# Peptides against a protein of PDB entry 7BDX: the designs that were tried, part 226

Target 1, 212 residues: chain A of PDB entry 7BDX
Amino acid sequence: EMGAAACTLLWGVSSSEEVVKAILGGDKALKFFSITGQTMESFVKSLDGDVQELDSDESQFVFALAGIVTNVAAIACGREFLVNSSRVLLDTILQLLGDLKPGQCTKLKVLMLMSLYNVSINLKGLKYISESPGFIPLLWWLLSDPDAEVCLHVLRLVQSVVLEPEVFSKSASEFRSSLPLQRILAMSKSRNPRLQTAAQELLEDLRTLEHN

## One batch from the design tools (peptide; made by RFdiffusion4, then SolubleMPNN)

Design b2_p22_8_s2 (from b2_p22_8, 10 letters changed)
Fold by OpenDDE base, seed 5:
Structure b2_p22_8_s2 (fold): chain B 212 residues (1-212), chain C 212 residues (1-212), chain A 22 residues (1-22)
Amino acid sequence: as target 1 above (212 residues)
Amino acid sequence: as target 1 above (212 residues)
Amino acid sequence: MVEPASELTEMLKRSRLAERPP
């Protein structure tokens, strides 16, 4: 309980760039982010198909951790720190996104995807994530999720790859051969306007890449 | 482990006034400080004379909590919040300081005393603390501690009372009748310069009150 | 007009996600 409350407050204040700088400027950041990955992994392993109450202290704690990572990744120095000094955490997030079934732990998926998207704003971060083993299959696995918010953040991450020639060229063959085009087309007709827009924009970006 | 790490980071960043304002501006502050008191109480109750390893995650967690309270109390709006909305926490801190034996959990004592000192900067806070049942006996109990840092912060808190006529007048009789003058005189000859100075200043303040 | 990939990349870079607890 107390841990969840403290972590939630830390999450809230980490929305400030100055707080992120303060966290990273301390000698405790490395340990914190190392333990963060382990804690998230332990939580996901504990799910074992049980309906973890979304409102449990344990869930809130893990959500706060994922939120902190997201907020750190929103800042340039935070992205640099994660990609340079916390690669294991990024690897863990990618692994956990693969371990979660469609519809399982949706809120955590969204938060993790948001963190990866923020990391992808940095070319070094985008390179690191996109060159991770199984990255393209993972995107399609995640895009099978029934949750519109999950799918939205997957499409944003896909777009980050597609719009970066240096990154896209390295995966273009696998990307083209495995692209779930029908799924993306279905999303472009979604009643969810955010999902609809993201899918339409991605389809336009993909068309421009085929004509060039 | 993770809770202690998160709480420690929150403690570190709470040294900023802007972070304190952010914590208190949220809807979660009340719950956080309520649970803080309970957590500190549970920890102290668990000590039961066992040498709790000063380096345990549990100890670090509680130290961080006490540190957060201290940092909040260092800010005017934080003092107002504690005295208006978290009185139970202040009551708990006073209780725990009484429950701890001389030499027991010294670091926590220091942190709690620092928080009370910060609260005492506000006249409303000083009134609240000084009017708590057993406050004067508690000061003398704490002043029996062999630790110079504990004694230093006790003397600072005593000085806060002595220098405020509106507060001192309410306890002057009990204060004068129970004052461990010989103990304070011994501290004024301490090899610890901070303790020596604090004791000398208090003795001077007490002399001025006797001549008026 | 298809916005150049660079402008869209900049737009994506501007769409940084900072999450606050609900």
Scores: peptide ipSAE 0.032, ipTM 0.789, DockQ to the pose 0.066
Fold by OpenDDE base, seed 1:
Structure b2_p22_8_s2 (fold): chain B 212 residues (1-212), chain C 212 residues (1-212), chain A 22 residues (1-22)
Amino acid sequence: as target 1 above (212 residues)
Amino acid sequence: as target 1 above (212 residues)
Amino acid sequence: MVEPASELTEMLKRSRLAERPP
């Protein structure tokens, strides 16, 4: 209980850029983010058996960790830190997103996807993530999720790839050959306005790229 | 390991007034400080048996919690919060300071005493602490500690009492009758300059009160 | 120093997502 409470408070205050800088400026940041990845991985591995109550202290703890990573990645120096010094954590997030089944751990998926999106703001981060093995299949796997919020953040991440010619050109053939166009079209008609908008924007971006 | 790491980072960033305000402005603060007291109490109770390695994750976790309380109490709104909404935590700190033996858990004692000193900056906080049952005997018990830093923070807390006539007048008779004058005089000759100064200042303050 | 190109890329990308605990 106490660990989850402390981590949740750390998550809350990490929305401040100054707090992120304070976290990263210390000698404890590297170890913290290393253990974070391990903890998240252990949690996801534990799900294969018992229905962990989503509201458990353990779940809250892992959500807070993912939230902290997201907030760190929201800051330029945080992105630099993650891409330079915590690549294993990014690899872990990509792995865990692949290991989770559709509809499983929705909140965690959203937070992890938000972190990856934030990392993708930096071109170096985007290159790192997009060049990860199985990245494109992972995106489509995640897009099969029944949760609109998961799909929203997948589409946002896909858009980050599409909007960067240096990244998109490297995998454009694979991207085009595997694009779940009908699924994205269906999302563009979603009752969820955020999902609808994201799908529409992506479709527009893709159309623009075909004419170039 | 992860809990201690998160709590340690929270401790580090809590040195900022803005972070303290962010902690207290959330709906999670009350529960956090409630659990904090329970966690600290459980830790101290566990010491009666096995020599807990002072460098254990558990020790680090509790030190971080005590550090967070100290940093919260260093801020005016934090003092107000503790005295108004977390009195049980203050009672727990007083209890634990009494339960610990001389020389035991020095770092924890120092942090707890620092928190009480910070709370005593506010007259309401000082009144609350000083009117706690057994407060004066507790001060003298703590002053018997072989650690100079523990004794320093005890003397600072005693000085906070002496410098407030509204508080000192209520227990002046008990204070004078039980004052370990020879111990304080010995501390005024300490090789530790901070302890020496604190003892000298207290002796001067006490002399001034006898002539009024 | 963030290279000007990275700043431009950040400006062209959508707003960062900061998430607060519920």
Scores: peptide ipSAE 0.040, ipTM 0.787, DockQ to the pose 0.071; fails the geometry check
Fold by OpenDDE base, seed 3:
Structure b2_p22_8_s2 (fold): chain B 212 residues (1-212), chain C 212 residues (1-212), chain A 22 residues (1-22)
Amino acid sequence: as target 1 above (212 residues)
Amino acid sequence: as target 1 above (212 residues)
Amino acid sequence: MVEPASELTEMLKRSRLAERPP
């Protein structure tokens, strides 16, 4: 319980750039993010298909860890740190997003996707993530989630790839051949306005790329 | 391990006033500090006279908790919070300082004494601590510690009492009758310059009070 | 004047989407 409470507070205060700077300026940051990845992985492996109670201390702890990563990645120095010094954590996040089934651990998936999106703002981060083995299949797997917020953050990450010519060109063939167009079109008609807008914008971006 | 790492980072960032404000501005602060007291108490009770390895994850976790309390108490709003909303934690700290033997858990005692000293900067905090049952005997018990830093922080806390007439007057008889003068005089001759200075200053303050 | 006692640690910087705990 105390660990979850402490980590939740750390998550809350990590919304500040100054706090992220404080976290990363310490000699303990590397170890912390290494253990973070291991802890998140251990949690997901422990689920063994059972719906762990979303309100458990363990769940809250892992949510807080994912939230901290998200908030760190929200800051430019945090992104640089993750991409330069904590690549194993990024690999773990990508792995866990693949290991979780559609509808499973929705909040965790959202936080992990938000962290990846944040990393993707930097070209180096976007390159690293997009060049990860199975990245494109992972995106389409994640778009099969019934949760609108998961799908929203997947679409945002896809948009980051599409809007970066250097990254998109490397995977354009695979991307085009596997694009779940009907799914994205269905999302563009969603009752969720955020999902609807994100899907529409992505479809517009994709159309623009086909005409160039 | 992860809990200790997270709590250690929270301790580190809590050195910032803005972080303390962020911690206390959340609805989770009350629960966090309640659990903090319980966790510290559980740790001390688990020692059962065994020198727990100072480098254990559990020790590090408790040190981080005590460090967070110290840093919160270093800020005016943090002191106000502790004295108004987390008195149970202050009672716990006083209890644990009594339960620990001389030479046992020196670092923890130092952090707890630092937190009490910080609380004592506010008159309301000083009143609350000094009116705690057995407070004066506790001070003299703690001055029997072989560690110079423990003794230093005890002397500083004693000085806070002595320099506040309203507080000192309530306990002046008990204080004078139980004062370990020979011990304080010995400390005024310490090779530790900080301890030496603190003991000398306290002796000067006490002499001034006897002449008024 | 009583000076506060605090324990201090190190810092690093930069910005984007923050999630707050519920």
Scores: peptide ipSAE 0.038, ipTM 0.779, DockQ to the pose 0.131; fails the geometry check
Fold by OpenDDE base, seed 4:
Structure b2_p22_8_s2 (fold): chain B 212 residues (1-212), chain C 212 residues (1-212), chain A 22 residues (1-22)
Amino acid sequence: as target 1 above (212 residues)
Amino acid sequence: as target 1 above (212 residues)
Amino acid sequence: MVEPASELTEMLKRSRLAERPP
C-alpha cells in the first residue's frame, strides 16, 4: 500500500520536466530504473499463475512505475538517460510487451507502449528499440490486441519507424512481408477517432514510401 | 527495495516547492500521509523485538517518508496541509518521538524533529503540537539524547515555543519547573558549533523572558 | 497535401506523451 502510494505520487509529479531532471540528476536514478525493470518483470511473470486482481496495490505500483518511465521518456534528457544508461529497462519493456497476451494487462501495456513511443522520438532511441530482435513481429503481435488504446500506441510506434528512412530501410523487407494491412485498414474505419486518424496517417505514410 | 527507491526519489524531488504543491494539489495526498503515519508507527513498534538493521530497505523507506514530511512542512502550504488535514500524522510523530529511547533510531528522530520544527514555523502548527499532551516532558526526554543533531532540533523546537508568547504563556509554569537548565548550559559549551549556538540563543531568549 | 516527413517528425516530437495517474 505505502509503496503504491509513494510511487503514484512520484508518477504524478514526474509530469514536470523539472522533476524528471531532478530524478535523473541524482545518483539514485540508475538504481531506481534498474529495479523498476525487475519489478515490472516480476509482476508480469506472476500473472500466469495467480489471478492477480488488476486493481491490486501491486498492479497500481507497477502502473505507477511504468508511468514514471513514460514521463521520463517524454523529456529529451530522459530519453537520453534511458537510451544511454537504462537499455536493460527498454529491453525489459519490449520483452514484457511480447509476454503479455492480447487483452492482457491493458493498462500496463499502454503505459509501456507510450514509453517506447516517447523513446522513439529520438533517433538513437528509435534505432535501439527497432534493432531489438523480433521487434517487427512484436509490433504485429501487439496490433492484434482488442484494445483500441494499445493499437493506437502501436500504430504511433510503427509510424515512428516508417517515417525514419534510416531505420525503415533496415526492416523494410520484413515490414512489407509481414504488414497486417487488413488490420490497419480496419483500424482506419474505427469509430475511435484517435485510432482512425493514426491508422489513416500510417496508411498515407506507407503509400508515400511505396511510390519512392 | 523498489518502495525504498521510489520513496527516496520522491523525498529528493520534494525539496522543490513546486513538487510539494503538486503532491498536495492531487487527491492522493491525504491517503499518502495517512499511510505514512501508519508505516512509521509500524516500523518503530517493530524495533522493540527484532534487531532491525538500521540500514535496511525498511529503514530507508521510513526515513524517506519522514524526509518527505519534513520537506512538505518546509513550505507554507505544506504546513497548512499538515495542520489542517493530517493532524494524525503530527500526533504519530510526537508519539514516536516519545517511544524512541535516547540514542535509538537517531536518523529518523532527527527527520521527525525537523518536520515538527518546520510545522512550528506556523502559529497554528506551533499551537497544535505544543498543546499535545505531554509535549513539555517529551521535549526534555528528547533533549536527553546523546546525539547532537537530535538535541539541536529539540532546542530549535523549544525556541519556537519560547519565542511565541501566546504559546509559551500556556506552558510557562510547567516549562520553568521542568527546564533541564544544566543540560542546556552544557550544550552551550558544546564543541558542535550549531548546537552551541542554538543553546546560547535559547538561554538568551529565556533570560529575556525572565526579565519581562 | 502530403505534409513533408520533416513536419510530421516535428509533429511526432510535439506529441510527447506525459501521463498523469488517472
Scores: peptide ipSAE 0.032, ipTM 0.786, DockQ to the pose 0.073

Design b2_p22_8_s3 (from b2_p22_8, 6 letters changed)
Fold by OpenDDE base, seed 1:
Structure b2_p22_8_s3 (fold): chain B 212 residues (1-212), chain C 212 residues (1-212), chain A 22 residues (1-22)
Amino acid sequence: as target 1 above (212 residues)
Amino acid sequence: as target 1 above (212 residues)
Amino acid sequence: MVKPASELTDLLEKSRLAERPP
């Protein structure tokens, strides 16, 4: 209980850039983010099947951790820190996104995807995560999720790859050969306006890249 | 481990006034401070005799909690919050300071005393804690501590009472009858310059009050 | 008009703060 409450407060205040700078300016940041990855991994491994104890203190604690990572990645110095000093955490997030079943731990998936998206704003971060083994198959696996918010954040991450020619060119062959075009087209017709827009924009970007 | 790390980071960033405002501006602050008191109480009750596992994750967690309370009390809105909405926490801190043996959990005592001192800057807070049952005996009990930092923070809290005529007048009879003058005189000769100065200043204030 | 990649990046940077926990 207390740990979840403390971590939730830390998540809330980490929305401030100055708080992120204060977290990273201390000598405890490395240890914190190392243990964060381990804690998230332990939680995901403890998830038996469909038991979404979404309201458990343990779940809330892990959500807060993922939220902190997201907020750290939201600013330039935080992205720089993660990409330079906490790569194991990024690898862990990628692994955990693969380990979770479709529809499982939706909120956690969203937060983890948001963190990766934030990292992808840094070219070095985008390069690092896009060069991860199985990255493209992972995106398509995650795009099979029944949850619209998960799919939205996957599409946003895909767009980060598509919008960066240096990254996209390296993956273009695999991307073109495995692209779930029918799934993305279906999302462009979604009743969820955010998902609809993201899918439409991505389809426009992809069409532009095929003509070049 | 993770809880202690998160709470330690929250403690560090809570040194900022803006972070304290952000903590208190949310709907989770009340719950956090409620659980804080319970957690601190559980820790103190679990302390068997002389076993200062000072370096345990549990100890570090409780130190961080006490540090957060201290930092919240350091600013006007934080004092106002504690005095208006978290009085149970103040009562808990007073109780725990009484339950701890001389020399036991020195760092925690210091942080708790600092929190009470910060609260005492608010006249409403000073009134509240000074009207607590056994407050004056508690100060003298704590002043028996062998640790100079504990004694220093006790003297600072005593000075808060002495410097406020409205508060001191209510306690003046009990204060004069039980004052450990010889102990304070001994502290005024301390090799610790902070303790020495605090004891000297208090003795000057007390002499001024006896002549009026 | 394809918003310049830089403007999109800036908008994305501004939009990327994790929502405060409810």
Scores: peptide ipSAE 0.048, ipTM 0.803, DockQ to the pose 0.076; fails the geometry check
Fold by OpenDDE base, seed 2:
Structure b2_p22_8_s3 (fold): chain B 212 residues (1-212), chain C 212 residues (1-212), chain A 22 residues (1-22)
Amino acid sequence: as target 1 above (212 residues)
Amino acid sequence: as target 1 above (212 residues)
Amino acid sequence: MVKPASELTDLLEKSRLAERPP
């Protein structure tokens, strides 16, 4: 209980850029983010056996951890830290996103995808995650999720790849050959306005790249 | 491990007034400080049986919690919160200070005494803690500690009582009858300059009250 | 019990999305 409460408060205050700078300016940041990855991994591995109550202290703890990572990645120095010094955490997030089934741990997926999106705003971060083994298959796996919010954040991450010529050029062949175009087109007709807009924007960006 | 790491980061960032305001502005503050008291109490109770490693994750966790309370109490709105909404935590701190033996958990005592001193800067806080059952005997118990830093923070807390006429008047008889004058005089001759100064200042304040 | 979408929203609001540089 206490750990989850403390972590939840830390998550809340980490919405401030100054708090993120303070976290990263300390000598404890590396250890904290290392243990964060391990804790998230342990949680996801525990789901294979027991129906984890979505409202458990453990779930809340892991959500707060994912939220902290997201908030760190939301600022330039935080992205630099994650990409330079916490690559193992990024690898863990990518792995966990692959290990979770469609419809499983929707909230955690959303937070992890938000963190990866934030990292992708940095060219170095985008390069790192997009060059990760199985990255493109992972995006399509995640886009098969029935949850609109998961799909929304996948589309945003895909858009980060598409809008960066240096990154897109390296994977353009694989990307084009595997693109779930019918799925994205279906999302562009969604009743969810955020999902609809994100799918339309991505389709427009893709069309622009085909004509250049 | 993860809980202690998260709590330690929260402690570090809580040195900022803006972070304290953010913690208190959330709906989770009450629950957090309630569980904080319970966690600190559980730790102190566990000391009766097992030699707790001073460097354990549990010790670090509790030190971080006490540090957070201290930082909250360092600002006006934090004092108001503790005195209005977290009195049980203040009661717990007072109880734990009584349960700890001389020389036991010196660092925790110092942090708890610092938190109580910070609370005592608010007249309402000073009234609350000084009107707590056994408060004056507790001060003398704590002043018997062999540690100079513990004694220093006790002297500072005693000074907060002495310098507030409305508070001192209620307990002046008990205070005068139980005052460990010889102990304070010995501290005024300490080789520790901070302890020496605090003891001298308190003796001067007491002399001023005897002549008025 | 699937927690109501509102609790998910409140938790997501605690997480900042980075803006793309212009």
Scores: peptide ipSAE 0.101, ipTM 0.808, DockQ to the pose 0.245; fails the geometry check
Fold by OpenDDE base, seed 5:
Structure b2_p22_8_s3 (fold): chain B 212 residues (1-212), chain C 212 residues (1-212), chain A 22 residues (1-22)
Amino acid sequence: as target 1 above (212 residues)
Amino acid sequence: as target 1 above (212 residues)
Amino acid sequence: MVKPASELTDLLEKSRLAERPP
């Protein structure tokens, strides 16, 4: 209980850029982010089969951790810190996104995807995550999720790859050969306006790349 | 481990007034401070006899909690919050300071005394803690500690009482009858300059009150 | 009982998305 409460408060205040800078300016940041990855991994491994996210202290704790990572990644110095000094955490997030089944741990999945998207704002971050083994298959795995918010954040991450020529060129053949076009087209017709827009924009970006 | 790390970061960033305001502006503050008292109490109760503070995750966690309370109490809105909405926590801190033996949990004792001192900056806070049952005996119990920093913060808290006529008048008879004058005189001759100064100042304040 | 989507939305709102540079 206390850990979850403390971590939730830390998450809330980490929405401030100044707080993120204060977290990173201390000598405890490296340890914190190292243990964060381990804690998230332990939580995901404790989930048996189709057990949905329970409203437990453990779940809230892990959500707060993922939220903190997201907020750190929301600013330039935080992205640089993660990519330079906490790569194992990024690798863990990518791994956990692959380990989670469609519909499993939806909120955690969204927060982790948001953190990766924030990392992707920097070319260095985008390069790092996109060069991870199985990255393109992972995107399609995640895009099979029934949750619209999961799919939205997947599409945003896909767009980050597509809009960066230096990154996209490295994966273009694999990307084109495995692209779940029918799934994206279905999302472009979604009743969810955010998902619909993201899918439409991605389809336009892809069309531009086919004609160039 | 993770809880201690998160709480330590929250402690570090809570040194900012803006962060304290953010903590208090949320809907989670009441819950956090309620659980804080319970956690600190559980820790102190788990200490058997003369077991010194171990460099454990649990100790670090409780230090961080006490540090957060101290930082919240360092600002006016934080003091008002504690005295209005978290009185049980203040009562718990007073109780725990009584439960700890001389030389036991020195760092925690210092942090708790610092939090009470910060609360005492407001007349409302000073009234609340000084009207607690056994407050004056508790000060003398704490002043028997062999640690100079514990004694320093006790003397500062005593000075907060002595310098407030509205508070001191309520306790003046008990205070005068039980004052460990020889102990304070010994501290005024200490090799620790901070303790020496605090004891000298208090002796001067007391002398002024005897002549008025 | 599935906690109402609102409490979870409030948690997600604590997380900032970065904006792409223009």
Scores: peptide ipSAE 0.114, ipTM 0.812, DockQ to the pose 0.225; fails the geometry check
Fold by OpenDDE base, seed 3:
Structure b2_p22_8_s3 (fold): chain B 212 residues (1-212), chain C 212 residues (1-212), chain A 22 residues (1-22)
Amino acid sequence: as target 1 above (212 residues)
Amino acid sequence: as target 1 above (212 residues)
Amino acid sequence: MVKPASELTDLLEKSRLAERPP
């Protein structure tokens, strides 16, 4: 209980850039983010089968951790820190996104995807995550999620890849051959306006790349 | 481990006034500080006899909690919050300071005393803590501590009482009759410059009150 | 109990998304 409460407060205040700078300026940051990854992994490994997100202190704690990572990644120095000093955490997030089944731990997936998106704003971060083994299959796996918010954040991450020629060129063949076009087209007709827009924009971006 | 790390980071960033405002502006603040008191109490109750401060995650966690309270009390809105909305926490701190033996949990005592001192900057806070049952005996109990930092912060808190006529007048008889003058005089000869100064200043303040 | 969609929104509101540089 107390740990979850403290971590949730830390998450809330980490929305401030100055707080993120303060977190990262401390000598404890490295250890904190190392343990963060381990804790998140331990939680996901404790999930039996298709069990829904437990409304538990443990779940709340892990959500807060993922939220903190997201907020750190939201600013330039935070992205630089993650890419340079916390690569294991990024690898853990990628792994956990693969380990979770469609519809499982939706909130956590969204937060993790938001963190990866934020990291992807940095070219170095985008390169790092996109060059991770199984990254393209992971995107399509995640895009199979029934949750619109998960899919939305996947599409945003895909867009980060597509909009960076240096990154896209490295995986263009795999990307094109495995693209779940029908799924993206279905999302472009979604009743969720945000998902609809993101899918439409991505389809336009992809069409532009085919003509170049 | 992770809880202690998160709480320690929260402690670190709570040194910022803006972070304290953000903590208090959240709907979770009340619950957090309620659980904080309970957690601190649970820790102290788990201490067997004269066991030294465990260099444990639990100890670190409780130190961080006490540090957060101190940092909250360091600013006006934080003091107002504690005095208005977290009185139970203040009562808990007072109780824990009485429960701990001389030389036991020195770091925790210092942090708790710092928090009370910060609260005492507010007249309402000073009134509240000084009107607590056994407050004067508690001060003298704490002043028996062999640790110079504990004694220093006790003297500072005593000074807050002495410098506020409205507060001092209510307990002046008990205060004068029970004052450990020889102990304070001994502290005024301490090799610790901070303790020496605080004891000298308090002796001067007390002399001024006897002549009025 | 499916946590109401509102609780998901509240959690997400605490997390900042970076904007792509123009």
Scores: peptide ipSAE 0.073, ipTM 0.809, DockQ to the pose 0.236

